# Peptides against a protein of PDB entry 5OOQ, part 212

Target 1, 227 residues: chain A of PDB entry 5OOQ
Amino acid sequence: YREDVRQVVTHPANALSFLQPGRLVEISVNGKDNYGWGAVVDFAKRINKRNPSAVYTDHESYIVNVVVNTMYIDSPVNLLKPFNPTLPEGIRPAEEGEKSICAVIPITLDSIKSIGNLRLYMPKDIRASGQKETVGKSLREVNRRFPDGIPVLDPVKNMKIEDEDFLKLMKKIDVLNTKLSSNPLTNSMRLEELYGKYSRKHDLHEDMKQLKRKISESQAVIQLDDL

## One batch from the design tools (peptide; made by RFdiffusion4, then SolubleMPNN)

Design b2_p30_3_s1
Fold by OpenDDE base, seed 2:
Structure b2_p30_3_s1 (fold): chain B 227 residues (1-227), chain A 30 residues (1-30)
Amino acid sequence: as target 1 above (227 residues)
Amino acid sequence: MEEEEEKRIQEEILERSKELIEEAEKKREE
């Protein structure tokens, strides 16, 4: 059920408005590489220049650049490609007892475990010398001050997800939590179906919003030409 | 001079981040 909530929270329609520079996010790549809490640098829609017709899932359709301070020191960070969320072999978090460094890694929304209710003040140029390390120090300070865990955004109170389908999903999760003793498989399938409907609805909404923006931009250009 | 300025900028960023953290802590306690 936590995964179901995560799927909704990290959906582009919900997550992107909270991925401002400095936003803390908890990062897990491929479900196994836990980098802990990192700080958002920026995000962009995923574009495949080699295959423009590539279709990505909603959670893979955006790339988020994040600063982490848990990168294994001997990771081949020089092989990291900007806006390529497919990380090279050997890119991993430091294990216990290993030394770590700060790095900027591109991740998908699917790699976000949670979104924190906290933002760091970010440098203007994270690629400048020493800037990643500064953010790394800030991340350490956050972890020091929140030993019981960094506060996570509340999907309803903070993210203001008021979508009826989401609320239904949340209610279903609540019911499932209470009824997990009876038929978890059937309830899980229903939740996936509801999420699918929710995702499709929001995808359409985002497409419409983008289209409206393009129309407005085109109209502005036309008005400038008519002027 | 560039290194000193970079250090100053880094310290400022860290300090501002600490302030934001403190504000977040206060909001959690309320």
Scores: peptide ipSAE 0.309, ipTM 0.827, DockQ to the pose 0.051
Fold by OpenDDE base, seed 1:
Structure b2_p30_3_s1 (fold): chain B 227 residues (1-227), chain A 30 residues (1-30)
Amino acid sequence: as target 1 above (227 residues)
Amino acid sequence: MEEEEEKRIQEEILERSKELIEEAEKKREE
């Protein structure tokens, strides 16, 4: 369901109006390269100069230039081509223990994991000396100020997505989240604590097995509903 | 985090980001 939401949110009809300069976006390239939160520089419709008749999917039809502060220091950033979302080999985020640098990378809408509910002030010329690094400092500040995560735009409240099917999807997710939060597992951790206390007093080992089975079945049903 | 606090933080971040850019621009002009 999260992917379904992401597909709707990152669709050009919804996303582009929120990709103003400085907008924070969470970036995952090719489903593996997580750059974390970056800041939008600009975007443009994808034009293939070699094949002007090229038809792109909706999510690949625009290129978003974003500043990230998580680029691996030894990445061949000089090989990056503006408005070319096909990243050269070796372009990747820094792993744990590696040094990172600031870079502007071109991404597709499909590489946006989330759109943040905040914006940075962006320089007039991001290519000017020190400007990427300045944005990088601001990104660090954002992460410092939001240790529990950067606020994400609400698709309905903020983005005003009014599609009926989408609203149904969101309601379903909300119900599932409520069920997960109200899940007898949270009650079952309390019940396991209670049952742990009760099991010490009463040889309810068989009842615990049955309850664990019911919990497992309920989890399986929840996982099946999440599929 | 309360919505009002979030908004305040967002505004502070925006303002700070502006200040940093302005400072960086001044340093390049000097």
Scores: peptide ipSAE 0.548, ipTM 0.912, DockQ to the pose 0.562
Fold by OpenDDE base, seed 5:
Structure b2_p30_3_s1 (fold): chain B 227 residues (1-227), chain A 30 residues (1-30)
Amino acid sequence: as target 1 above (227 residues)
Amino acid sequence: MEEEEEKRIQEEILERSKELIEEAEKKREE
């Protein structure tokens, strides 16, 4: 059930509007590398320069750049490429007893475990000296202030996900939680139906984004002609 | 944690994070 909720929450149609700069997200890469809570820098639609015709799943179609403070100190962070979610070998979180550093890593939506109900103030230039570390200090402060865990966005109350099937899923989860049921909710058929609905919403969102970009480009061209 | 307390903490964290960034920017300009 938790995974089903995660799939809906992290779908572009739902997640992107909550991935503003400074938004906290809990990060797990490849289901193994847990970086903990990080702060969103920005996001962009995934473009494969080598294969422009590449088709990605909805959850892999966007890249989110996030600041983490749990990067293993000896990780080859210099090999990280912005907006390339294929991480170099050796990029991993620090294990217990290892030293960590702050880093900006590109992740897919599928690497988001949860979206926090709070934001940090982000620097204008995250690449400026000391800025990543400053964000890292703020992340530590957040963890200190929320010892029982960082508040997560409520999919219904905060994210306003009102899909009937999703609401049914949430109700089922609530019932199971109250009954202390350990049974995972696997409703693949309903999930596929939800994906179909969200895919349509995502397409609309992308169309709107493209339209806004075209408008901005047209305005830029007009300014150039006036110059 | 009460909702009001959570909101307060969220606001305090946001403000503190801003202060830290501004301090860091000031130190680079000096």
Scores: peptide ipSAE 0.544, ipTM 0.912, DockQ to the pose 0.416
Fold by OpenDDE base, seed 3:
Structure b2_p30_3_s1 (fold): chain B 227 residues (1-227), chain A 30 residues (1-30)
Amino acid sequence: as target 1 above (227 residues)
Amino acid sequence: MEEEEEKRIQEEILERSKELIEEAEKKREE
């Protein structure tokens, strides 16, 4: 059920509007590499230049660049490519007793475990000397200030997810926390329906974004002609 | 944690993060 909630929360239709620069997100890559809380730098739609016809799942269709302060020091961070979520071998969080460094890693929405209800002020250029480390310092401060855990965005109150099926899911989770197990299959079917709805919303959002881009590009061309 | 306290902490963190970034930018320009 937590995974079900995560799937809804991290769907582009819901998540993208909350992935502003500086937004804290909890990161787990490939379900095994837990980087803890990082800060969003930016995000972009995933584009495969080699295969433009590549179709990604909704949760893999966007790349989020995040600053983490838990990267293993001997990780080949130099091999990291912006907006390439396929991380090189050896890129991993530091384990207990290992030294960590700050790094910017590209992740998919599927690698977001949770979205925090706070933001950091982000530098204009995260690649500038010392900036990622500064963000890392802020991340440490956040963890210090929230010893019981960083506050997570409330899907309903904060994210305004008002889908009836989602609300029902949340209610079911509450009931389950009170010891009644519901059939996972029923929840799965409902999730598929929800994903369908969200997918449609995402399509509209993308269309609007594309339109806005086209308008901006057209304006830029006009300005160039006036020079 | 109370909502108001959480909000306060969030704001403090945001402000502090800004200060740190600005300091780092100044150091780079030097």
Scores: peptide ipSAE 0.552, ipTM 0.915, DockQ to the pose 0.409; fails the geometry check

Design b2_p30_3_s3
Fold by OpenDDE base, seed 3:
Structure b2_p30_3_s3 (fold): chain B 227 residues (1-227), chain A 30 residues (1-30)
Amino acid sequence: as target 1 above (227 residues)
Amino acid sequence: MEEEEERKLQEEILEESKKLIEEAEEKKKE
């Protein structure tokens, strides 16, 4: 059920509006590499230049660049490519007793475990010397202030996910937390329906984004001509 | 009250993070 909620929350139709620079997100890559809480740098639609016709799932269709402070020090971070979520071999979080460093990693929405109800002030250029480390310090401070865990965005109150089926799911989870008796299979079928709805919403969002980009580009050209 | 406290904490974190960035930038210029 937690996974079900996660899938809804991390769907582009819901998540993207909350992935502003500085937004804290909890990161788990490939279901095994837990980087803990990181800070969003930016995100972009995933484009395969080699295969423009590549179809990605909704959760794989965007790349989010995130600063983490838990990267294993001997990880080949120099091999990281922006907007390439396929991480090189050896890229992993530090284990207990290992030293960690700050790094910017590209992840998919599917690698977001939770979206925090906190934002950091992000530097203009995260690649500038010392900036990622500064963000790393801030992340440590946040963790210090929230020893019981960073507050997570409430899907309903904060994210305004008002889908009836989702609300029912949330209610079921609440009930299950109190009672073990609910059938997981019924929830999975409903998730597919929800994904269908979210997919349509996402398509509209993407169209709007593209339109905004075109408008911005046209305005930029006009400004250059006036200069 | 909890929402207000959370908001205050959010603002504090934001401000502190900003300060750290500014300090780091200042140190780099020196």
Scores: peptide ipSAE 0.385, ipTM 0.860, DockQ to the pose 0.597
Fold by OpenDDE base, seed 1:
Structure b2_p30_3_s3 (fold): chain B 227 residues (1-227), chain A 30 residues (1-30)
Amino acid sequence: as target 1 above (227 residues)
Amino acid sequence: MEEEEERKLQEEILEESKKLIEEAEEKKKE
């Protein structure tokens, strides 16, 4: 059930609007490499330049760049390629007793375990010298301030996910948490139905993004003419 | 009360993070 919730929460139609720069996200790459909480730098739609016709799943269709402060110090971070979520061998979080460094890693939405109800102020250029480390300091401070865990966005109250089936799922989870037995609500077919409902929302989000770009471009042109 | 406290803490963290970035930028200019 937790995974079902995660699938809905991390779907582009729901997640992207909450992946602003500085948004905290809990990162688990391939379900095994736990980097803990990181900060979103940006995200972009995944494009395969070699195969433009490549079709990705919804959860793999976007790349999110995140700053983490838990990268193993001897990880080959120099081999990281921007917007390539296929991480090189040896890229891993530091284990207990190992030293860690700050790094920007590209991840898919599927690597987001949870989205935090917290944002950091992000530098304009995260790749500038020392900027990742500064964000890393902030991440450490956040973890210090939340010893019991960073608050997670509420899917209903904060993310405004109002799908009836999802709400029923949430209710069932609540019941199960009280040790009451309930039949599984979600299956693959139901998830597909849910995703189908989110498609319109996703399309609107993309349209808005395109409009914002056009507006920005137009403003840039006007500024050039005024010089 | 809990929601308000959470909001305040969120704002504090945001402000602190901003300050750190600004300080780092100032040190680079020196």
Scores: peptide ipSAE 0.414, ipTM 0.869, DockQ to the pose 0.514
Fold by OpenDDE base, seed 4:
Structure b2_p30_3_s3 (fold): chain B 227 residues (1-227), chain A 30 residues (1-30)
Amino acid sequence: as target 1 above (227 residues)
Amino acid sequence: MEEEEERKLQEEILEESKKLIEEAEEKKKE
């Protein structure tokens, strides 16, 4: 269900009005390269000068330029072409233990995982020396302030998406989230406290705890995948 | 209450980001 929501949210009819300069967006390129939260520089309709007859899907019909601070340091960033979402080989986010740099990358709407309910003040010229790095500092500060995650725009309350089918989808998700919160995981912590009082055998208690956690985690993952 | 708190935090982040940009621009003029 999360993907269904994402498809609606990132549709041009809904997303473009919220892609102002400085808007925070969570970026995942090709579903594999996660750059985390970046800041929107600008966007434009995708134009193929070489093939003007090229037909793009709605989600690929616009190019969004975003500043990220998670680019792998040895990525060939000099090969990046503005408004070309086909990224050169080697362009990727830094992995754990690797150094990262700030970069402006062109992405499609399909590469937006989430749209944040926050905006940064953007420099007039992002390509000027040091400006990308300054935005990068701001991104780090935002992440510091929101350790539990950057607030995401509410599709209904903030974006005013009023499609009936979408509203039904959101209601279903809310019900599932409520069930997840009421799910044995939160109850398992209470159950662990309760079972700890009844289990005299430490080894059996630990085994039960581990098994319960595993079952709960697996159920949570399954439910999240169904969303 | 949550909406007001969120709005305040949004404004604070925006202002801080603006200050950082302004400081960076001033350093370039030096």
Scores: peptide ipSAE 0.415, ipTM 0.864, DockQ to the pose 0.745
Fold by OpenDDE base, seed 5:
Structure b2_p30_3_s3 (fold): chain B 227 residues (1-227), chain A 30 residues (1-30)
Amino acid sequence: as target 1 above (227 residues)
Amino acid sequence: MEEEEERKLQEEILEESKKLIEEAEEKKKE
């Protein structure tokens, strides 16, 4: 059930409005590489330059750049490309006993384990010398202040996900948690129905974003003409 | 009370993170 909730929460229709700069997110890449909590830099719709017609799943259709402070020190971070979620070989979190560094990595929504109910103040230029390390210090401080874990956004109270099927799912989870029942009832069919509903919301959100971009571009052109 | 406490903590973290960024910027100017 936790995975089902994660799928709904990390769907573009729900997640994107909570991926502001500085938003804390818990990161797990490919289900194996756990980077812990990082801070969102920005996000963009995934564009494949080599294959513009590429169709991505909803959870892979956006790239989120995040600052992590758990990158293995000898990782080839210089090979990282912004907005390219295909990470080079050797990019991994530090294991126990290994030294870590701060890095900005591009991830998909599917690599978000949870969205925190906290935001950091982000530098204007994260690529400037020392800035990612400063964010890393802030991440350490946050972890220090929350020894029991960083608070996660409540899908209903905070994210205001009001889908009836999702609410039913949440109720089921609550019941299961109360009963300490370990049987995850994966309702795959309901998830598909939910995805259908969220897909429509996603399309609307993307349309709005595109419209805002067009407006901004038009304003920029007007400003250039006024110069 | 819990919501207010959470809000306060969120604000404190935000302010502290801002301070760290500002301090880092000041050190670069020196």
Scores: peptide ipSAE 0.437, ipTM 0.875, DockQ to the pose 0.589; fails the geometry check

Design b2_p30_3_s4
Fold by OpenDDE base, seed 2:
Order: C-alpha cells, then structure tokens, then sequence
Structure b2_p30_3_s4 (fold): chain B 227 residues (1-227), chain A 30 residues (1-30)
C-alpha cells in the first residue's frame, strides 16, 4: 500500500506541481541507493536526443535535479551528466562511517520516495562554488530540526489529490494501520484505473507548461520589439 | 494549531536557508 501511494504521489500529474526549487524530496535510486532527503533544483521532461521516439513510463518521463549531501566522497561525480538519470558506476551514497559530499544528481520521479512539506531557499546558481555545500548545510539543519523525520506532504490535504479511488486507498491504509484486516488484491486493480486518469492530467500539465512557455516567449519577443 | 505550527516551521526553515545562502554569497564576494 505504501508503494501504491508512492506511485500515485510521484506520478507527474501530482508530483510536478510540488517539485519547485528547494522542495525537499527523499531519494532512493533503484530501490537500493538511499540518499536521504535532498533539495530540488529543477526538473525537465526527459528528452532522448539520440532516440526522439523513445517512450518512457510516466515515472521515468521527467528528470529531477536534486542536491544531496550524502554522496560518497570518492564517487565519480565528475562523470555525472546533467539530465541523465542513468548514473555512472560508482555513484552511490556514503555508507555509515564513510565521508560524504554534496552533489547534484539527476533522478527520475520513480526515485522519489517521498515529497517533503518543506522548501529551502535555493541559490540562483547551484553550480557556483560552495552553493551545493550551503544547501547541504541547510539540509543538515533541517534534519537536525526534525529528528523524527521531515514532514511529508499529505497527499490529500496538501497535494489535493481528490481521486476517489485514491481516497479509498488512503482510507484503506488508515484502516489497515488500525486493523490490518482487508484484502490487498483489490487495491492493485484500482491503481491501474488511477493511472489512466493521471495520464490524462499529465498531458494537460505538459500542455499548460508549453503554453506558459509560449506566452512567456511571446511576451519576451514583444518586449524586445518594444525596445 | 498543528497546521499553523507547521507553517511557521516552514517559514523559519525557508528564512534560515535564505540567510545561509546570502551569507555564503557574501563570503565569496569578500
């Protein structure tokens, strides 16, 4: 059930509106590499220049750049390619007792374990010397302030996911957390239906984003012509 | 009360993070 919730929450239709710069996200790459909480730098639709016809799953269709402060110090961070979520070999979080550094890593939505109900103020240029480390300090401070864990966005209250099937799922989880009694199989079928609905919302979101870009570009052109 | 407290904490964290960035930027200019 937790995974089911995660799938819904991290779907582009729901997640993208909460991936503003500075948004805290909990990161797990490939289900194995736990980087802990990082801060969103930006995100972009995944474009394969070599294969423009590449079809990605919804959760793989966007790349999120995040600052983490848990990168293993000897990781080949210089091999990181912007907007390439396929991480080079050796890129991993520091284990217990290992030294860590701050790094910006590109991840997919599927690598988001949770979205926090907190945002950091992000520098204008995260690539500038020391900026990643500053964000890293802020991340440490946040972790210090929340020893019991960083508050996670409530899918219903905060994210306003109003899908009936999702609400039913959440209710079931609440009941299960209380009673552990009801059949898990019925919930998987509902997820597919949810995904169908979210796919349409995703398309709308992209359309809106494209429209906003066109508007901004048009306004910029108008301003240039007026100059 | 919990929502208000959470909002305050969010604002505080945001403000502190901003200060840290600003301080870091000032130190680079020096």
Amino acid sequence: as target 1 above (227 residues)
Amino acid sequence: MEEEEEEKLQEEILKESKKLIEEAEKKKEE
Scores: peptide ipSAE 0.382, ipTM 0.855, DockQ to the pose 0.604; fails the geometry check
Fold by OpenDDE base, seed 3:
Structure b2_p30_3_s4 (fold): chain B 227 residues (1-227), chain A 30 residues (1-30)
Amino acid sequence: as target 1 above (227 residues)
Amino acid sequence: MEEEEEEKLQEEILKESKKLIEEAEKKKEE
C-alpha cells in the first residue's frame, strides 16, 4: 500500500509540479541505496540520444538532479554523468561510520521515496565550488530541526491528488493501519487504471513545458538580436 | 496552529539556507 501511494505521488503528472529547485526529496536508488533527504536542483525529460525510440516508464521518463550530503567519500563521483540515472559502480551512500560528501546525482522519479513539504534556497550554479557543500549544510540543519523526520507533502491536501481511486486507496490504508490487518489489498489493478489517467495529464504537462521552452528560446533570440 | 508553525519553520529554513549560500558566495569572492 505504501508503495502504491508512492507510485501515484511520484508519477510525473503529480510529482513534477513539486520538484522545484530546492524541494526536499527522500532518495532511495535501486531500492537499496538510501541517500536520505536531498534537495532538487532541476529535472528534465529523459532523452536517449542513441535510441530516440526508447520507451521509458512514466517513473523513468524524467531525470531529477538532486544534491545529497550522504555520498560515500570514496565513491567515484567524477564518473557521474549529468542526466544519466544509471549510476556508476561504487556510487553509494556512506554507511554508518563512513565519511560522506556532498554530490549531485541524477535520479529517476522511481528513486524518490517521498517528497518533503520543505524547500531550500538553491544557488544559481550548484556546480560552483562549495555550493553543493553549502546545500549539504542546509540539509544537515533541516535534519537537526526535524529529528522525527522531515514533513512529507500530503498527497491530498498539498498535492491536491483528488482522484477517487486514490482517495479510496488512502482510506483503505488508514483503515488497515488502524486495524493492523495483514491482508494485502490487491490494489495493483487500480494502479494501472490510475496510470492511464495520469499519463494523459503528464502529456499535457510536457506539452506545456515544451511550449514554455520554445517561448523562452524565442525571447532569448530576440534579446540577442537587440544587443 | 500546527500549520502556522510549519509555515514559519519553512520560511526560517528558506531564509537560513539563503544566508548560507550568500555567505559562501562572499567567501569565494574574497
Scores: peptide ipSAE 0.363, ipTM 0.849, DockQ to the pose 0.555; fails the geometry check
Fold by OpenDDE base, seed 1:
Structure b2_p30_3_s4 (fold): chain B 227 residues (1-227), chain A 30 residues (1-30)
Amino acid sequence: as target 1 above (227 residues)
Amino acid sequence: MEEEEEEKLQEEILKESKKLIEEAEKKKEE
């Protein structure tokens, strides 16, 4: 059930509007490599230049660049390719007793464990010397301020996920937290229905993003003509 | 009360993070 909630929360139709620069996200790559809380740099739709017809799942259809401060110091960070979520071998978080460094890693939405109800101020150019480390300092400060954990966005109150089936799922989880009777089969069918609804919402979101970009481009042209 | 306190803390963290970035930028210009 927690995974079901995560799937809904991290769906593009819900997550992307909360992945602004500086948004804190809890990162677990492939369910194995826990980087802890990182800060969103940006995100982009995943495009396969070699195979433009490649179809990605909804959760793999976007790449999110995040700053983490838990990268193992001897990780081959120089092999990281922007917008390539397939991480090179050896890219991993530092284990207990190991030294860590700050790095920008590209992840998929599926690697987001949770979205925090907190944002950092991000530098204009995160790739400039020392900027990642500065964000890393802020991440350390955040962790210091929230020893009991960084507050997570409430899917209903904060993210305004109003889908009836999702609300029912949340209620069931609340009940199940009191009663461990999980019927996983009933939840899977509802997830498919939910994803169908989210797909439509996602399309609208992309349309809006494209429209905003066109407006911005048009405004930039007007400003150039006035100069 | 908890929500207001959380919002204040969020704002403080945002301000502190901004300050750190600004300080880092100033040090590069020097």
Scores: peptide ipSAE 0.361, ipTM 0.848, DockQ to the pose 0.511
Fold by OpenDDE base, seed 4:
Structure b2_p30_3_s4 (fold): chain B 227 residues (1-227), chain A 30 residues (1-30)
Amino acid sequence: as target 1 above (227 residues)
Amino acid sequence: MEEEEEEKLQEEILKESKKLIEEAEKKKEE
């Protein structure tokens, strides 16, 4: 059930509007590399220049750049490529007893375990010297203030996910949590139906992003002509 | 009450994070 909720929450139609700069997200890469809570820098639609015809799943169709403070110190962070979610070998979180550093990593939506109901103020240039470390300090402070865990966005109250099947899923989870009963319902078939409903919202988000980019490009061109 | 307390804490965290960034930026200009 938790995975079913995660699939809906991290779908582009729902997640992208909550991935503003500074948004806290809990990160798990490949289901094994847990980086903990990081802060969103930005996101972009995944583009494969080598294979323009590449079709990605909805959860793999966007790349999110996030600051983490749990990167293993000896990880080859210099090999990280912006907007390339295929991480080099050796890129991993620090284990217990190992030293960690701050890094910006590109992840897919599928690597988001949860979206926090908190935002940090982000620097203008995260790549400037010391900026990622400053964000790392803020992440430590947040973790200190929330010893029981960072508050997660409520899919219904905060994200306004109003799909009837999703609401039924949430109600079932609440009942199960109350009754301590595990009744695994395979909701896989329902997820496909939900994705069909989200397609329109996804298209709208993409259109908005394209429009913002065009506006920014137009402004840049105007500045070049004025010089 | 819980929602109001959460909102207040969110604002405080945002404010503190902003302060840290501004302080870091000032130190670079020096």
Scores: peptide ipSAE 0.357, ipTM 0.848, DockQ to the pose 0.573

